Peptides against a protein of PDB entry 4Z5W. Designs and how they scored, part 52

Target 1, 305 residues: chain A of PDB entry 4Z5W
Amino acid sequence: IPDVFLELNKLWYFSAQSNLFNGEMPRSLSNSRSISLLSLRNNTLSGQIYLNCSAMTNLTSLDLASNSFSGSIPSNLPNCLRLKTINFAKIKFIAQIPESFKNFQSLTSLSFSNSSIQNISSALEILQHCQNLKTLVLTLNFQKEELPSVPSLQFKNLKVLIIASCQLRGTVPQWLSNSPSLQLLDLSWNQLSGTIPPWLGSLNSLFYLDLSNNTFIGEIPHSLTSLQSLVSKENAVEEPSPDFPFFKKKNTNAGGLQYNQPSSFPPMIDLSYNSLNGSIWPEFGDLRQLHVLNLKNNNLSGNIP

## One batch from the design tools (peptide; aimed at target 1 R41 S66 T139 P245)

Design b2_p22_1_s3 (made by RFdiffusion4, then SolubleMPNN; from b2_p22_1, 7 letters changed)
Fold by OpenDDE base, seed 5:
Structure b2_p22_1_s3 (fold): chain B 305 residues (1-305), chain A 22 residues (1-22)
Amino acid sequence: as target 1 above (305 residues)
Amino acid sequence: PAPNPNPEPTNFVSAQTQPPRK
């Protein structure tokens, strides 16, 4: 990428994703006063990520995902006072989240999906201080670590939590009960154990629950039949984040479908591939908004209601 | 939902990364 961004003093949106750009990010780009949205996703960019936050006063969205960047996570990003969205998926940092992220009050959406992030306890302890954090994606990190169940952890404004495919040990963490605005929870493809906690049914905005491919035991909590968002249609007004796309595969071999909003996912409860027992509650019939109920590959018995 | 323009998508939801444990 050429070092010409000083001349582009009116450039508000720079989108250069899905190209073959290599080398480092230009110094003039890292000092741009005009850029609000920066997307360089899916290139071969390298070197250390550096942004001059004192210059980049308009930066609101940063997508650097799927690049060959190296070194530390930039500890100065919290100084970018308008920066809301960060997509650092598939950047191999081999690092912990910087302590400076405790001060990241502008942060609303963060992904480190498949970024070789270590120490989930430290990561959650830091990120709980991000009072505006609504979307957190930590999939494919923290390999074989224990998911902390510290009740003092608080993500009050969290709407989307995805921590899948980490081989995490532990139980469904009680600190999630402190997230009453949670709409989407994906803890699939871990080694989570114990029972599914009844307090999940108190998450009135929860319309998408994936606990599949774990080692959960016991009965399905009856409280899941009273999930308010699945009984009645709540109008979740979500703003589209074009620079923070979600993907869902239809089939294992298909390209993922892009979803720009969590609200675009069909309402779902997936408890498949566990060791759950007991019956299917007849009161699942009250979940009039539910599109997908996946209970396959469990030890469930009795009548299908 | 639009087709994914990225051959290596990020931020998967309900990602089947492994064959299901039998």
Scores: peptide ipSAE 0.378, ipTM 0.792, DockQ to the pose 0.396
OpenDDE base, seeds 1, 2, 3, 4: peptide ipSAE 0.047, 0.043, 0.032, 0.222; ipTM 0.678, 0.670, 0.702, 0.728; seed 2 fails the geometry check

Design b2_p22_1_s4 (made by RFdiffusion4, then SolubleMPNN; from b2_p22_1, 6 letters changed)
Fold by OpenDDE base, seed 5:
Structure b2_p22_1_s4 (fold): chain B 305 residues (1-305), chain A 22 residues (1-22)
Amino acid sequence: as target 1 above (305 residues)
Amino acid sequence: PAPNPNPEPTNFVSAQTSAPRK
């Protein structure tokens, strides 16, 4: 990418995603006063990520995902006072979340999916201080760590939590009960154990639950039949979605379908590939908004209602 | 939903990364 962004003093949106750009980010780009939206996703950019937050006063969205960047996560990003959305998916940092992210009050959406992030306890302890954090994607990190269950963790404004495919141990963490606005929870493809907690059914905005491919035991909590977002069409206020898309594979070999908004996912309960027992509750018939109920590969018995 | 233009998609939801554990 050429070092010409000083001349582009009116450039508000720069999208150069899905190209063949290599080398480092040009210094003039890292000092742009005009850029609000920056996407360099899916290139071969390298070097250390550096942004001059004192210069980049208009930066609201940063997508650097799927690049060959190296080094530490930039600790100065909280100084970008308007920065809301960060997509750092598939950047191999091999790092912990910087302690400075406790001060990241502008942050609304963060992805570190498949970014070799370490220490989930430290990451969650830091990120809970991000009072405006609504979307958190931490999939394919923290390999074989324990998911902390510390009740003091508070993500009050969290709407989307995705921590899949981490081989995480532990139980469904009680601190999620402190997230009453949670709409989408994906903890699939871990080594989570214990019972599915009844308080999940108290998350009135929860329309998408994936606990599949874990080691959960016991009965399906009856409280899941009372998930209010699945009983009635709440006027879900279309909250501003993350500037980064989500993907869902239909099949292992199929290209992922792109979802620009979490609300575009079909309402779903997936408890498949666990060790759940007992019956299917007849009151699942009250979930009039439910599109997908996946209970396959469990130890369930009795009649199908 | 549109086809993914990125051959290496990010931010998967319900990501089947391996064969299901039997």
Scores: peptide ipSAE 0.432, ipTM 0.809, DockQ to the pose 0.404
OpenDDE base, seeds 1, 2, 3, 4: peptide ipSAE 0.429, 0.216, 0.157, 0.152; ipTM 0.814, 0.646, 0.701, 0.662; seed 3 fails the geometry check

Design b2_p22_2 (made by RFdiffusion4)
Pose (drawn by RFdiffusion4):
Structure b2_p22_2 (pose): chain A 291 residues (1-233, 242-249, 256-305), chain P 22 residues (1-22)
Amino acid sequence: IPDVFLELNKLWYFSAQSNLFNGEMPRSLSNSRSISLLSLRNNTLSGQIYLNCSAMTNLTSLDLASNSFSGSIPSNLPNCLRLKTINFAKIKFIAQIPESFKNFQSLTSLSFSNSSIQNISSALEILQHCQNLKTLVLTLNFQKEELPSVPSLQFKNLKVLIIASCQLRGTVPQWLSNSPSLQLLDLSWNQLSGTIPPWLGSLNSLFYLDLSNNTFIGEIPHSLTSLQSLVSKPDFPFFKKGLQYNQPSSFPPMIDLSYNSLNGSIWPEFGDLRQLHVLNLKNNNLSGNIP
Amino acid sequence: SAAEATANALANADEMGITTAS
């Protein structure tokens, strides 16, 4: 990509995604005062990611995903004070999230999916301090690590939480109850154990719950039949493993408890869930009748 | 069994779940 961005001082939108571009991002792009939306995803771009946050005061959305970059996660990113959305997926950082991210108050959306992020314990202790974070994708990182149960964790405004295919040990942590506005929860494809916590049924905005492919035991909590959003009625897309979904509401309401060791019966009160599109209880130990 | 199906599903999985990249 040519180094001409000092000359293009009115450029607020640049999208070069899904091309064959390689090499580093030109430094002038890293210094662009006018750039607001930048999407370079799906190229062969490489090197240490450098962004001058004193210079890029208009930067609001950054998508460098699925590229050949290496080095660390830039620690100066919280200083890009208008930055609201970062898609850093499929960049092999082989690194932890910098502590400075606790100060990233403009951040509303973050994806480190399949990015070789280590230490979920430190990563979550940091990111809980980003008060405006509404969506977090940590899928395909933290391999075989433990999902922290530390009760001090609070993600208050969190709407979407996805940490799948990490083979995480531990249970569904109770601190997730500190995210009362949670819409979409995906903990699938992990090693999670214990029982399914009844407090999940207390999440009034939750419409999509993927607990599939874990080691969960015990009963289906009765509270799931009283889930409010299942009973009654921005750009950074998601892929399901790939089928594209543009926003969290693009996912039809779902309960997927499949591929666990769950026991007991199916509650008749599930009939109360009139807005439920998908119910997947396959590959469990469930017994009794079908209500 | 349910445990065997789970173990097989995890052993043969590749990039499963919701992601932000195809």

Design b2_p22_2_s1 (made by RFdiffusion4, then SolubleMPNN; from b2_p22_2, 9 letters changed)
Fold by OpenDDE base, seed 2:
Structure b2_p22_2_s1 (fold): chain B 305 residues (1-305), chain A 22 residues (1-22)
Amino acid sequence: as target 1 above (305 residues)
Amino acid sequence: SAVEATQQALANAKDQGILTVE
């Protein structure tokens, strides 16, 4: 990418995604005062990520995902006072979340999907201070770590939490009950154990639940048959989606189905590939908005209602 | 019926894969 952005003093949106751009990000781009939305995703850009947040006063969205950037996560990003959305998916940092992110009050949507992030305990302890954080994607990180269950963790405004395919140990954490606005929870493809907690059925906005491919035991909580968002349409709050798409992939190398908004996901309960026992509750029939109920590959018994 | 709704939701069950961002 040429270093000409100093002259582009009216440039508000720059999208150069899915090209063959290589080398470092231009210094003039890292100092742009006009740019609000920057997307360079799916290129071969390299070097250290550097942004002059004192200059980039209009930056609201940053997508650098699927590039060959190296080094540390930029600790100065919280100084970009209008920065709401960050997509750093597939950037191999091999790092922890910077402590400076405790001060990231503008942050609404964050993805580190498949970015070799380490220390989930530190990451969640830091990110809970982001009071405006609504979307958090941490899939394919924290390999074989323990999902912290510290009751003091609080994500009050969290709408979307995805921590899939981390081989995480532990249980469904009680601190998620402090997120009453949660709409989408994906903890699939981990090594989570214990029982599915009944308080999940109290998350009145939860329309998408994926706990598949874990080691959960016991009965399906009857409270899941009372998920209000799946009983009636009345509470479907259209909230602003993150500026990055979601992908459902069969594996890391497969092409994924793209979803531009969380609301584009079919209403779903997936509890498949666990060790759940007992019966299928007939009251699942009350979930009139439910599109997908996946209970396959469990130890369930009795009649299908 | 409640039964028909449950059966339809079960019939819609598929391999959902892994949810990521890229």
Scores: peptide ipSAE 0.355, ipTM 0.828, DockQ to the pose 0.170
OpenDDE base, seeds 1, 3, 4, 5: peptide ipSAE 0.243, 0.330, 0.248, 0.265; ipTM 0.615, 0.669, 0.652, 0.732; seeds 1, 5 fail the geometry check

Design b2_p22_2_s2 (made by RFdiffusion4, then SolubleMPNN; from b2_p22_2, 8 letters changed)
Fold by OpenDDE base, seed 1:
Structure b2_p22_2_s2 (fold): chain B 305 residues (1-305), chain A 22 residues (1-22)
Amino acid sequence: as target 1 above (305 residues)
Amino acid sequence: SAAEATAQALATAKDQGILTTE
């Protein structure tokens, strides 16, 4: 990418995604005063990620996903006072989330999907201080760590939490009950154990639940038949979507189905590939907004209602 | 790697997929 962004003093949106750009980010781009949305996703950009937050006063969205960047996670990003959305997916940091992210009050949406992030306990401890954080994607990180169950963890404004395919141990954490606005929870493809907690059914905005491919035991909580968002349409709060798309991938190397907004996901309960027992509750028939109920590959018995 | 093992497991799973932003 040429170093010509100094002259582009009216450039508010720059998207150069899915090209063949290589080398480093140009210094003029990292110092742009006008840019609000920056997407360089799916290139071969390299070097250290550096943004001059003192200059980039209009930066609201940053998508650098699927690049060959190296080095540390930029600890100065909280100084970008308008920066709301960050996609750092598929950047191999091999690092922990910086402590400076405790001060990241502008942050609303963060993805580190498949970025070799380490220490989930530290990550969640840091990110709970981001009071405006609504979307958090941590898929394919924290390999074989334990999902912390510390009750003091609090994500008050969390709407979307995806921590899939981390081989995480532990249980469904009680601290998620402190996120009453949660709409989407994906903890699939882990090694989570115990029972599915009944308090999940109290998450009145929860329309998408994926707990598939874990080691959950016991009965399906009857409270899941009372998920208000799946009973009636009236509670579907359209919330601001992150500026980055989601992908449902069957393979890390394959293109996935693209979803531009979390609201574009079909209302779903996926509890498949666990060790759940007991009956299928007939009251699942009350979930008139439910599109997908996946209970396959469990130890369920009785009649199908 | 753990990611590769997951990718292989996913590739064999007909109806399963993981949510990413990549």
Scores: peptide ipSAE 0.487, ipTM 0.813, DockQ to the pose 0.272
OpenDDE base, seeds 2, 3, 4, 5: peptide ipSAE 0.470, 0.472, 0.463, 0.481; ipTM 0.810, 0.810, 0.800, 0.812

Design b2_p22_2_s3 (made by RFdiffusion4, then SolubleMPNN; from b2_p22_2, 8 letters changed)
Fold by OpenDDE base, seed 2:
Structure b2_p22_2_s3 (fold): chain B 305 residues (1-305), chain A 22 residues (1-22)
Amino acid sequence: as target 1 above (305 residues)
Amino acid sequence: SAAEATKEALANAKDQGILTVE
């Protein structure tokens, strides 16, 4: 990419995604006062990510995903006072979340999906201080770590939490009960154990639940038949979507189905590929908004209601 | 009614996938 962005003093949106750009990000781009939305996703850009946050006063969205960047996560990003959305998916950092992210009050949407992030305990402890954080995607990180169950963790404004395919150990953490606005929870493809907690049914905005491919035991909580978002249409909170798309992939190497908004996901309960026992509750029939109920590959018994 | 709705929701069960961002 040419180093000409100093002359582009009115450039508000720069999208150069899905090209063949290589080399480093231009220094003039890292110092742009005009740019609000920057997307360089799916290129071959390299070097260290550096942004002059004191210059980039209009930066609201940053998508650098699926590039060959190296080095540490830029610790100065919280100084970009308008920066709301960050997509750093598929950047191989091999790093922890910077402690400076405790101060990231502008942050609303963060993805580190498949970015070789380490120390989930530290990551969640840091990110809980991001009071405006609504979307958090941490899929394909933290390999074989333990999902912290510390009750003091609080994500009060969290709407979307995706921590899939991390081989995480532990249980469904009680601190998620402190996220009453949660709409989408995906903890699939882990090594989570114990019972599915009944308090999940108290998350009145939860329309998408994926706990599949874990080691959960016991009965399906009857409280899941009372998920208010799946009973009635009244609470479809149209919230601003993150500026990055979601992908549902059959495997890590396959092309995914693209979803531009969390609201575009079908209302779903997926508990498949666990060790759940007992009956299917007939009251799942009360979930009039439910599109997908997946209970396959469990130890369930009795009649299908 | 409840049985039919549950059966329909079960019939709509799709193959599992990993939700990610790229």
Scores: peptide ipSAE 0.337, ipTM 0.748, DockQ to the pose 0.176
OpenDDE base, seeds 1, 3, 4, 5: peptide ipSAE 0.239, 0.294, 0.267, 0.290; ipTM 0.614, 0.659, 0.662, 0.647

Design b2_p22_2_s4 (made by RFdiffusion4, then SolubleMPNN; from b2_p22_2, 10 letters changed)
Fold by OpenDDE base, seed 3:
Structure b2_p22_2_s4 (fold): chain B 305 residues (1-305), chain A 22 residues (1-22)
Amino acid sequence: as target 1 above (305 residues)
Amino acid sequence: SAAAARQEALANAKDKGILTTE
């Protein structure tokens, strides 16, 4: 990418995604005063990520996913006072979340999907201070760590939490009961155990629940048949979605399903591939908005309603 | 556990769908 962004003093949006760009990010781009949305996703960019936050006063969205960047997570990003959305997926950091992210009050959407992030306890302890954080994607990190259940953790404005395929141990954390705006929860492909907590049915905005491929035991909580978002058409408050898309990546197909917004996910309860027992509640028939109910590969018994 | 071994096998299954942003 040429180092010509100093002359582009009115450049608001720069998208150069899915090209063959290599080398480092241009210094003039890292100092752009005008740029608001920057996407360099799916290139071969390398070197250290550096952004001059004192210069980049208009930066609101950053997508650097699927690049060959090296080194540390930029600890100065909280100084980008308008920066809301960050996608750092598939950047091999091999690092912890910087402590400076406690001060990241502008942050609304963060993804570190498949970025070799370590120490989930520290990550959640830091990120809970991001009062405006609505979307958090931590898939394919924290391998074989324990999902912290510390009751003091608070994500009051959290709407989307995805921590899939981490081989995490532990239970469904009680601190999630303090996230009343939660719409999407994916903890699939972990080693989570215990029972599915009844308070999940009290999350009135929860329309997508994936707890599949865990080691959950006991009965399906009857309270899941009372998920309000699945009983009635709630007017999903059109909140600003993250500027980055979601992908349902399958191991075999490079072309996963793309979801541009969390609201584009089909309403779903997936509890498949656990050790759940008891019956399927007939009251699942009350969930008129539910598109997918997946209970396969459990120890369920009785009649199918 | 047999469940953990099954999960590891399933984690490598071709039909594994994982939500990502990559």
Scores: peptide ipSAE 0.466, ipTM 0.817, DockQ to the pose 0.440
OpenDDE base, seeds 1, 2, 4, 5: peptide ipSAE 0.482, 0.463, 0.445, 0.465; ipTM 0.809, 0.798, 0.802, 0.806; seed 1 fails the geometry check

Design b2_p22_3 (made by RFdiffusion4)
Pose (drawn by RFdiffusion4):
Structure b2_p22_3 (pose): chain A 291 residues (1-233, 242-249, 256-305), chain P 22 residues (1-22)
Amino acid sequence: IPDVFLELNKLWYFSAQSNLFNGEMPRSLSNSRSISLLSLRNNTLSGQIYLNCSAMTNLTSLDLASNSFSGSIPSNLPNCLRLKTINFAKIKFIAQIPESFKNFQSLTSLSFSNSSIQNISSALEILQHCQNLKTLVLTLNFQKEELPSVPSLQFKNLKVLIIASCQLRGTVPQWLSNSPSLQLLDLSWNQLSGTIPPWLGSLNSLFYLDLSNNTFIGEIPHSLTSLQSLVSKPDFPFFKKGLQYNQPSSFPPMIDLSYNSLNGSIWPEFGDLRQLHVLNLKNNNLSGNIP
Amino acid sequence: SSVEKIEIPPVLPDVETGPLLF
């Protein structure tokens, strides 16, 4: 990509995604005072990611995903004070999230999916301090690590939480109850154990719950039949493993408890869930009748 | 420059190039 971005001082929107571009991002792009939306994803771009945050005061959305970059996660990123959305998926950082990210107050959406992020314990202790974080994708990282149960963790405004296919040990942590506005929860494809916490049914905005492919035991909590959003009625897309979904509401309401060791019966009170589109209880130890 | 927006046509598919769910 040519180094001409000092000359293009009115450029507020640049999208070069899904091309064959390689090499580093030109330094002038890293210094652009006018750039707001930048999408370079799905190229062969490489090198240490450098962004001058004193210079790029208009940067609001950054998508460098699926590229050949290496090095660390830039620690100066919280200083890009208008940056609201970062898609860093499929960049092999082989690194932890910098502590400075606890100061990233403009951030509302973050994806480190399949990016070789280590130490989920430190990553979540840091990111809980980003007060405006509404969506977090940590899928395909933290391999075989333990999902922290430390009760001090609070993600207050969190709407979307996805940490799948990490083979995570531990249980569904209770601190997730500190995210009362949670819409979409995906903990699937992990090694999670224990029972399914009844407090999940207390999440009034939750419409999509994927607990599938875990080691969960015990009963289906009765509270799931009283889930409010299941009973009654921005750009950074998601893929389901790939089928594209543009926003969290693009996912039809779902309960997927499949591929676990759950026991007991199916509650008749599930009939109360009139907004439920998908109920997947396959590959469990469930017994009794079908209500 | 008077250029305010640049969008380069993609030559590659845009599949699983972002956040991924299971």

Design b2_p22_3_s1 (made by RFdiffusion4, then SolubleMPNN; from b2_p22_3, 12 letters changed)
Fold by OpenDDE base, seed 1:
Parts: sequence; structure tokens; C-alpha cells
Structure b2_p22_3_s1 (fold): chain B 305 residues (1-305), chain A 22 residues (1-22)
Amino acid sequence: as target 1 above (305 residues)
Amino acid sequence: SSITEIVIPPTRPDIDTGAIMT
């Protein structure tokens, strides 16, 4: 990418996604006063990520995902006072979330999917201080760590939480009951154990629940048949989606299906590939908005409603 | 410059570059 952005003093949107750009991010781009939306995702860019947040006063969205960047997570990003969306998926950091992210009040959407992030306890303790955080994606990190259950963790404005494919141990964390605006929860492909907690059915905005491919035991909570977002359409608050897409993998070796917004996901309860027992509640039939109920590969008995 | 937007079209598929779900 040429170092010409100093002359582009009115440039507010720059996308070079899914090309063959290599080398470092141009210095003039890292100092752009005009850029609001920056996407360099899916290239072969290298070097350390550096942004001059004192200069980049209009930066609202940053997508650097799927590049060959090296070094640490930029600790100065909270100084980008308008920065809302960050996509750092598929950047191999081998790092913890910086402590400075406690002050990241502009942050609304964050993805570190498959970025070799370590220490989930520290990450969640830091990110709970981001008062505007609505979307948090931490898939393919924290390998074989324990999902913290510390009741003091509070994500009051959280709408989308995805922590899939981490081989995480532990239980469904009680602190999620403090997220009443939660719409999408994916904790699939972990080693989570215990029972599915009944308080999940009290999350009135929850329309997408994936707990598949875990080690959950006991009965399906009857309270899941009363998920208000799946009973009626009235509570679907369309909020602004993150400026990065979601990718749902169909197969381990295939590219994921792209979804541009969380609202494009079919309403779903997936509890498949667990050790759940007991009956399938006939009251799942009352969930008129539910598109996918996946209960396969469990120890369930009785009649299928 | 008068340039407000620059979009370089993708030359390859944009796969698994955002929030990954399994």
C-alpha cells in the first residue's frame, strides 16, 4: 500500500479487504486525521500494528483481521476516542488483553477470533469495564483454560457473546445473568460441564443459544421454553451491528457462511452433542419464532413433541 | 485531495475474517 494518505485529507472510508497487499501499514495511514472506517482485512500485511490515536481522531472502525501482523496488541487503542469497532481476528498475537482496555469507553464491538489470546480471566476482568461493549468475540483462544465464574463480572450492555472452540473448562458462568440484553450466546465446542442453568430462560432478548459440543448433564431447563424473544417478535431491538461480518462454519475444512449482522442468524437453540437427559419439553412448540432446535446426540428420552 | 472514499475490490474470497462461530 503506497504511503500517500497525507494528501488524502478528505478520505473517510478506505477498504482494501481481500487483496494481496504485503508489507507494513503505511505511516501516513496510521496518522490519518480524516479516516473513519479502515478495512485492510484478509491481506498479507506484516510488521507491528501502530496507530497514532492523537492524529486519528475520526477513526470509528478498524478491521485488520487475517493479516501477518506481529508483536503486541496496541495498548494505545483506548486513546482513539471515537473507535467503536475492532476486528483483530486471525492475527497471531500470543498475548493477553492490555490493561489499558479498561479505559476503552468508545468500544462497542471487539473480535479477537483465532488470535492466540491468553488468560481469559484477565481478558474478561479488563473488558467488563468497557461500558459500551455490546459484541465480544473470543472464539479459538484461551485453549484449555477455565471459564471464570466470578459473580462480580458485569457486562451490562452485552448483546453478543461468542467464546466458542476454546476447549474451556468450567460451568455456564453465573455472571452472564447480569447481561439482560444478551441476544446471542455461543459457548459451543468447549469442555463445559455441570447443568444448564434455569436463569438462561430469563434472558428475554436471547434468540440464539449455542451450547453444543460440551459435557453438560441433567435435564434441559424448562425455562428455555419461555424465552420471550422466541415466543413473540415484539422484543427484537434492531441495534447497529458491528462493522465486521460473522462466519458460521458448516464443516471444519470449509469456509464459514458469512452473516453481515447478528439479526441475520436464524433463531436457534442448539444443545446437541452433550450428555443431557430427561424429556424434550412439549412447550418448545410455544416458541413460534424458533427456527432451529437441535437436541441430537444427547441421552434424552420420552416422546418427541 | 477531493477523494472521500477508496474501495479496492476484493480479488479473493473474504472468508473467516470476522467473528468466527462453530
Scores: peptide ipSAE 0.436, ipTM 0.902, DockQ to the pose 0.919
OpenDDE base, seeds 2, 3, 4, 5: peptide ipSAE 0.425, 0.410, 0.031, 0.412; ipTM 0.893, 0.878, 0.636, 0.885

Design b2_p22_3_s2 (made by RFdiffusion4, then SolubleMPNN; from b2_p22_3, 12 letters changed)
Fold by OpenDDE base, seed 1:
Structure b2_p22_3_s2 (fold): chain B 305 residues (1-305), chain A 22 residues (1-22)
Amino acid sequence: as target 1 above (305 residues)
Amino acid sequence: SSITQIVIPPTRPDIDTGAIMT
């Protein structure tokens, strides 16, 4: 990418996604006063990520995902006072979330999917201070760590939480009951154990629940048949989606299906590939908005409703 | 410059570059 952005003093949107750009991010781009939306995702860019947040006063969205960047997570990003969306998926950091992210009040959407992030306890303790955080994606990190259940963790404005494919141990964390605006929860492909907690059915905005491929035991909570977002359409608050897409993998070796917004996901309860027992509640039939109920590969008995 | 937007079209698929779900 040429170092010409100093002359581009009216440039507010720059996308070079899914190309063959290599080398470092141009210095003039890292100092651009005009850029609001920056996407360089899916290239072969290298070097350390550096942004001059004192210069980049209009930066609202940053997508650097799927590049060959090296070094640490930029600790100065909270100084980008308008920065809302960050996509750092598929950047191999081998790092913890910086402590400075406690002050990241502009942050609304964050993805570190498959970025070799370590220490989930520290990450969640830091990110709970981001008062505007609505979307948090931490898939393919924290390998074999324990999902913290510390009741003091509070994500009051959280709408989308995805922590899939981490081989995480532990239980469904009680602190999620403090997220009444939660719409999408994916904790699939972990080693989570215990029972599915009944308080999940009290999350009135929850329309997508994936707990598949875990070690959950006991009965399906009857309260899941009363998920208000799946009973009626009235509570679907369309909020602004993150400026990065979601990718649902169909197969381990295939590219994921792209979804541009969380509202494009089919309303779903997936509890498949667990050790759940008891009956399938006939009251799942009352969930008129539910598109996918996946209960396969459990120890369930009785009649299928 | 009068340039307000620059979009370089993708030359390859934009796969698994955002929030990954399994």
Scores: peptide ipSAE 0.446, ipTM 0.906, DockQ to the pose 0.919
OpenDDE base, seeds 2, 3, 4, 5: peptide ipSAE 0.322, 0.029, 0.430, 0.427; ipTM 0.865, 0.601, 0.897, 0.889

